# Peptides against a protein of PDB entry 3HUF: the designs that were tried, part 109

Target 1, 320 residues: chain A of PDB entry 3HUF
Amino acid sequence: MWIIEAEGDILKGKSRILFPGTYIVGRNVSDDSSHIQVISKSISKRHARFTILTPSEKDYFTGGPCEFEVKDLDTKFGTKVNEKVVGQNGDSYKEKDLKIQLGKCPFTINAYWRSMCIQFDNPEMLSQWASNLNLLGIPTGLRDSDATTHFVMNRQAGSSITVGTMYAFLKKTVIIDDSYLQYLSTVKESVIEDASLMPDALECFKNIIKNNDQFPSSPEDCINSLEGFSCAMLNTSSESHHLLELLGLRISTFMSLGDIDKELISKTDFVVLNNAVYDSEKISFPEGIFCLTIEQLWKIIIERNSRELISKEIERLKYA

## One batch from the design tools (peptide; made by RFdiffusion4, then SolubleMPNN)

Design b2_p18_3_s2 (from b2_p18_3, 7 letters changed)
Fold by OpenDDE base, seed 5:
Structure b2_p18_3_s2 (fold): chain B 320 residues (1-320), chain A 18 residues (1-18)
Amino acid sequence: as target 1 above (320 residues)
Amino acid sequence: KEEEEAEKEQEELLEEEE
């Protein structure tokens, strides 16, 4: 989201969030959802127009800012952004930091981009929330991205956490739920005079983890916990592969269960399968190898003695 | 002083436009 601050108390010493939309900036406007009052004698009654665009799909993958447009409202002294005079038709900016000078005001408005990108595990939840979140200047998507800061866990009562949730946790993203999204949606209805009044997603995350025994205490408890073990996986999602890498596993890939030969078995401690393949093919599993799902593996890795548990299962099947 | 002078010079220039 965009946040503005200013020097010389021209914004009354407050930081303000700017959501996507249009703002008239000037001395003789009242602070509301579409106006920013600036307190300086050197600023015109109506000095500039700020327009913040909604995030693009590209912004979700890059963590780039919503486009920030500045137009001078035909003022005598003009408007500058990063020491450059704004053109008569306005200019658009994609920089994460903007110094906006209104006329000859000695104090600048400092705009900075605070990255927030929300990944959804469930397409239905994305469909429900994406529009509202985009109107907050928050990029949203389903696919893993290096720019993701938050992950929405699907709270289906009684279901195991998904691979996406597991990976998000290990990647140290802030896991959130629908309650946090609902709170975010209400924030837009008020003039945000202080950007610090944004709800802390970390508190939501702490509550989710505390109330769910399927999470370890920290990602660090699981990262590299299976170092030295080797697995084979069916060519599954990239998230599944990255999850297994974060566990410290050496990974081999295969295309079908028929490709599991003696050579692969000799170098592999266990085979990781998706639920569909595990359930359908459990009768045809190769002898002498431990096959499990990612969810079954997760149940082992959250235990304090995960390495001992895995070793016992490997030994049990190699000598059967 | 330079800030006060710049504010004053601009106050005069804005008063001339009103």
Scores: peptide ipSAE 0.080, ipTM 0.783, DockQ to the pose 0.192
Fold by OpenDDE base, seed 3:
Structure b2_p18_3_s2 (fold): chain B 320 residues (1-320), chain A 18 residues (1-18)
Amino acid sequence: as target 1 above (320 residues)
Amino acid sequence: KEEEEAEKEQEELLEEEE
């Protein structure tokens, strides 16, 4: 989201969140959802127009800012952004930090981008929330991205957490739920005057972890916990592969259970399967190898003695 | 000095609009 602040009293000492939309900036406007009052004798009654665009699909992958357009409203002294005069037709900016000078005002408006990108675990929740979140200047998507700051956990009562949720947790993404998204939808009006009223997702995340025994106390408890072990995985998802890498596993990939030869078995401690393959092919598992699902592996990893537990299972099934 | 001149020019522009 874009946040503006200024030196001196020109913004009355207030910080504001600028959501996607158009703002008239000047001395003789009243602060509201479409106006920013700036108090200086050197600033015109109506001085500039700020236009913030909704996030693009590219912004979700890059964590880049919503496009920020500045237009001077034909003022005597003009408008500058990053010491450059704004053109007569307006200019557009994708920099994360903008110093906006209105006329000869000695104090600048500082606009900075606070990164917030929300990944969704399922397309149905994305379809429900994306429009509202985009109107807050929050990029949204389904695919894994290094720019993601938050991950929406699908709350199905009594189900195990998904692979996406497991990976998001280990990647140190802030896990959130529908309750946090609902709270974000209500804050839009209150943060116009005070950007500090933006809800802290970390409190929501702490509550999710505290109330769900499927999460370890920290990602650090699981990261590299299986260092030195080797697994083979069916080429199913990139997230599953990255999850196993974060556990410190050496990973071999295969296309079918029939591709598991004696050489692969000799180098592999266990095979990781998705639920569908595990349930359909239980009878056809190769002899002398331990096969498990990611959810079964996760149940072992969240235990304090995970290395001992997995070693015991490997030994048990090598002789079965 | 440039700020005082800009304030004076803005005060003059405000007086011309009244």
Scores: peptide ipSAE 0.104, ipTM 0.800, DockQ to the pose 0.174
Fold by OpenDDE base, seed 4:
Structure b2_p18_3_s2 (fold): chain B 320 residues (1-320), chain A 18 residues (1-18)
Amino acid sequence: as target 1 above (320 residues)
Amino acid sequence: KEEEEAEKEQEELLEEEE
């Protein structure tokens, strides 16, 4: 989200969130959802127009800001952004930091991008929330992104956490739920005057982890916990691969269970399968190898003695 | 002082545009 602050109390010492929309900026406007009052004698009654666009799909992957348009409203002294005069038709900015000078005001409005990019695990939840979050200037998507700051866990009572949730946790992404999204939807009016009223997602995350026994105490307890083990994985999910990498596993990929030959077995401690393959082919697993799902692996990984548990299971099947 | 003079000059200039 865009946040503005200013020197010299020209914004009354307050930080403000700018959501996607249009703002008239000037001395003689009243602060509301479409106006930003700036208190300086050197600023025109109506000085500039700020227009913040909704996030693009590209912004989701790059963590780039919503496009920030600045137009001078035909003022005598103009408007500058990053020491450059704004063009007569206005200019658009994609920089994460903007120093906006209105006329000859010695104090600048400092606009900065607070990175918030929300990945969804479930397409139905994305469909439900994307429009509202985009109107907050929050990029949203389903695919993994290095720009992802938050991950929405679908709370299905009694279901195992998804691979996406497991991976988000190990990546140290802030896991959030629908309650946090609902809270974000309500703050839009209250944060006009005070950007500090933005809800802390870390509290939500701590509560999720504390109240769910499917999470380990820390990502650090699981990261590289299986270093020195080798697995083979069905080449079906990039997230699954990345998850196994974060566990410190050496990974071999295969396309079908028929590709699991004696050579692969000799180099592999266990095979990771998706649920569909595991359930359909459990009767015909290759002899002499431990096959498990990611969910079954996760149940072992969350245990403090995960390495010992896996070692015992591998040994049991090598001698069967 | 230069800042106060610039503000004053600008205030005068803004009053002339009204």
Scores: peptide ipSAE 0.087, ipTM 0.791, DockQ to the pose 0.190
Fold by OpenDDE base, seed 2:
Structure b2_p18_3_s2 (fold): chain B 320 residues (1-320), chain A 18 residues (1-18)
Amino acid sequence: as target 1 above (320 residues)
Amino acid sequence: KEEEEAEKEQEELLEEEE
């Protein structure tokens, strides 16, 4: 989201969130959803127009800002952005920090981008919320992104957490739910005058972890917890592979259960399978190797003695 | 002084736009 602040008292000491939309900026405008009053004798009655665009698909992957357009309203002294005069037709900016000077005003309006990028675990929730979140200047998507700051967990009561949720947790992404998205939608009007009124997602995240026994106390308890173990997995989702890497596992990939030969078994402590393959092929598992699902592995990883539990299960199958 | 001169120059400009 874009936040503006100003030097001196030209914004009355307030910080303001600029959502996607158009704003008239000047001395003789009243603060509302489409106007920004700036208090200086050196500023025209109507001085500039700010236009914030909705996030692009590219912004979801890059964590880049919503495009910020500035137009001077034919003022005598013009408008500058980052010490450059704004062109006659207006200019568009993708920098994360903008210093906006209105005419000869000695104080600048400082615009800065606060990164917020929300990944969804399921397409149905994305379809429900994407439009509203884009109107807040928040990029949204389904695919993993290095720019992702928040992850929406699907609240199915009594279901196991998904691999996406497990991976988001280990990446230290702030996990949120539909209750936070609802709350975020209600604050749009209240945060116009005070950017500090933006709801803290960390409190939502703490409540999710506290109320769900499927989460460990911290990501640090799980990261590299299986260092020194080796696994083999079916060529599945990228998130599954990255999850196992964050556990510190050495990973071998195979295309079918038939590719699990004696050589692979000799180098591998256990095999990770998806639920569909585990349920269908349970009778045909290779002898002498421990096979489990990612969800079964997660249940072991969240335990304080995860390394001992895995070692005992590996030994049990070597002597059966 | 420069700020006071810029304010005065802008007051004069505001009187010309009325």
Scores: peptide ipSAE 0.081, ipTM 0.792, DockQ to the pose 0.155

Design b2_p18_3_s3 (from b2_p18_3, 9 letters changed)
Fold by OpenDDE base, seed 1:
Structure b2_p18_3_s3 (fold): chain B 320 residues (1-320), chain A 18 residues (1-18)
Amino acid sequence: as target 1 above (320 residues)
Amino acid sequence: DEEEKYEKEQEELLKEEE
């Protein structure tokens, strides 16, 4: 989201969130959803127009800002952005930091991009929330992205957490739920005057972790917890691979169970399978190797003695 | 004082546009 602040109390000492939309900026406007009052005798009654676009699909992957358009409203002294005069037709900016000077005002409006990108684990929830979140200037998507800051956990009572949720947790993404999204949808008007009123997702996250026994206390409890072990996995998902990497595993990939030869078995401590392959091929598992699902692996990893538990299972099958 | 002086100069310049 875009946040503005200013020097010299020209914004009344307040920070403001700018959601996608159009704002008239000037001395003789009243603060509302489409106007920004600036308190200076050096600025025009109506000085500039700010237009913030909704996030692009690309912004979800890059964590880039919503496009920020500035137009001078035919003022005598014009408008500058980053020391450059705004053109007569207006200019568009994709920089994360904008220093906006209105006329000869000695104090600048500083606009900065606060990165917030929300990944969804469930396509139905994405379809429900994407439009509203985009109107807040929040990029949304389903696929893993290095720009993601928040991850929406699918609430199914009594189900195991998904691989996406496991990976988001280990990647130190803030896990949120529908309750946070509901709260976030209500703050649009309240945060106009004070950007600090934006709800803290960390409180929601702490509550999720505290109330769900499927999470360890910290990602650091699991990161590199299986260092020194080697696994083989079916080449299924990038998230599964990245999850296993964060556990400190050496990973070999295979395309089918038939590719698991004696050489691969000799170099591998265990095989990680998806649920479908695990359930369908239980009878055809290679002899002398420990096969498990990611969900079964996760149940071991969240335990304090995960390394000992894995070692015992590996030994059990080598001597069977 | 410099800020007030600057604001006054700008206010005068803005009045010349009105």
Scores: peptide ipSAE 0.033, ipTM 0.709, DockQ to the pose 0.212; fails the geometry check
Fold by OpenDDE base, seed 2:
Structure b2_p18_3_s3 (fold): chain B 320 residues (1-320), chain A 18 residues (1-18)
Amino acid sequence: as target 1 above (320 residues)
Amino acid sequence: DEEEKYEKEQEELLKEEE
């Protein structure tokens, strides 16, 4: 989201969130959803127009800012952004920091980008929320992204957490739910005058973790917890692979259960399968190797003695 | 005060743009 602050008292000492939309900036405008009052004798009554675009798809992957357009409203002394005069037709900016000078005012408006990118675990929730979140200047998507700051957990009461949720937790993404999204949708009016009123997702996250026994106390309890073990997995999902890497596992990939030969078994402590393959092929599991799902592995990893539990299962099947 | 002079000059210049 874009946040503006100003030097001196030209913004009355307040920070403001600028959502996607158009703002008239000037001395003789009243602060509202489309106007920004600036208090300086050197600023025109209506001095500039700011236009913030909705996030692009690229912004979701890069964590880049919503495009910020500045137009001077034919003022005598013009408008500058980052010491450069704004062109007659206006200019667009993708920098994360903008120093905006209105006319000869010695004090500048400082605009800075606060990154917030929300990943969804399912397409249905994305479809429901994406439009509203984009109107808040928040890029949204389904795919994993290095720019992802928040992850929406699907609340299916009584279901195990998904691989996406497990991975989001381990990569230290803030996990949120539908209640937080509802709250975000209501704050748009209240944050106009004070950017600090933006709700903290960390409280929501803490409540999710505290109330769900499927989460360990911290990601650090699980990261590299299986260092020194090796696994084989079906080449099915990138998220599953990245999850296993974060556990410190050495990973071998195979295309089918039939590709699990004696050589692979000799180098592998256990095989990780998806639920569909695990349920359908139980009778066809290779002898002398421990096969489990990611969800079964997760249940072991969240235990304090995870290494001992896995070692016992490996030994049990080696002597069988 | 040079600042007060500058503010007055700016206020006069802005009145001419009306």
Scores: peptide ipSAE 0.030, ipTM 0.690, DockQ to the pose 0.168; fails the geometry check
Fold by OpenDDE base, seed 5:
Structure b2_p18_3_s3 (fold): chain B 320 residues (1-320), chain A 18 residues (1-18)
Amino acid sequence: as target 1 above (320 residues)
Amino acid sequence: DEEEKYEKEQEELLKEEE
């Protein structure tokens, strides 16, 4: 999201979030969803127009800012952005930091980009929330991204957490729920006066972890917890691979269960399968190897003695 | 009027920086 603040109390000492939309900036406008009052005699009654675009798909992957357009409203002394005069037709900016000078005002409006990118685990939830979140200047998507700051888990009562949720947790992404999204959708009016009224997701995250026994106390308890073990996995998802890497596993990939030969078994402690393959092929599992799902692995990993538990299961099958 | 007070304070600040 874009946040503005200003020097010399020209914004009355307040910070403001700018959502996607158009703003008239000037001395003789009243602060609302489409106007920014700036208190200075050197500023025109209507001085500039700010236009913030909705996020692009690229912005979700890069964590880049919503495009910021500035147009001078034919003022006597013009408008500058980062010491450059704004062109007569307006200019567009993709920098994360903008120093905006209105006319001859010695004080500048400072605009900075706070990155917030929300990943959804469920496409139905994305479909419900994406439009509203994009109107807040928040990029949204389903795929893993290095720019992802927040992850929405689906609170289906009694369901196990998904691989996406497991990976988001280990990646130290802030896990949020629908309650946070609801609250986020209501703040649009209140943050016009004070950007500090933006809800913090950390409380929501702490409550999710505390109230769900499927989470360990910290990602650090699980990261590299299986260092020294080797697994083989069916080449199914990049997210599953990255999850197993974060556990410290050496990973071999195979395309079919038929590729699990004696050589692979000799080098592998266990095989990780998706639920569909596990359920369909459980009768045809190779002898002498421990096969489990990612969800079954996760149930072991969240235990304090995860290494001992896995070792016991491996040994049980080697001597069976 | 708080707005008139801020406008005057801003006028003084602008005069000190000019």
Scores: peptide ipSAE 0.027, ipTM 0.593, DockQ to the pose 0.140
Fold by OpenDDE base, seed 3:
Structure b2_p18_3_s3 (fold): chain B 320 residues (1-320), chain A 18 residues (1-18)
Amino acid sequence: as target 1 above (320 residues)
Amino acid sequence: DEEEKYEKEQEELLKEEE
């Protein structure tokens, strides 16, 4: 989201979130959803127009800002952004930091981008929330992204957490739920006066982790917990591969169970499968190798003695 | 300095709007 602040009292000491939309900036406007009052004798009654665009799909992957357009409203002394005079037709900016000078005012409006990119685990939830979140200037998507700051956990009561949720947790993203999204949807008017009223997702995250026994106390409890072990996995998803890498595993990939030869078995401690393959192929598993699902692996790695548990299972099946 | 003068003039304006 874009946040503005200013030196001196020109913004009355307030920080403000700017959502996608159009704002008239000037001395003789009243603060509302489309106006920003700036208190200075050097600023015109109506000085500039700010236009913030909705996020693009590219912004979801890059964590880049919503496009910020500035237009001078034919003022005597003009408008500058990052010490450059704004063109007569307006200019657009994709920088994360904008120093906006209105006329001869010695104080600048500082606009900065607070990155928030929300990944969804479920396409139905994305379809439900994407429009509202985009109107808040929040990029949304389903695919893994290095720009992801928040992850929406799918609330299926009594179900195991998904691979996406496991990976999001280990990647140290803030896991959120529908309750946070509901709260976030209500803050649009309140944050006009004070940007600090933006809800902190960390409280929601702490509550999710505390109330769900499928999570360890911290990602650090699981990261590199299986260092020194080797696994093979079916080439099904990048998220599954990255999850296993974060556990410290050496990973080999195969395309089918038939590709698991004696050489691979000799170098591999266990095979990780998805649920569908595990359930369908359990009768045809290669002899002398431990096969498990990611969900079964997760149940082991959240235990304090995960290394001892894995070692016992490997020994049991290699010598059976 | 011009900055202190400007700050003081803005403080006076804020007091006149109250």
Scores: peptide ipSAE 0.027, ipTM 0.616, DockQ to the pose 0.057

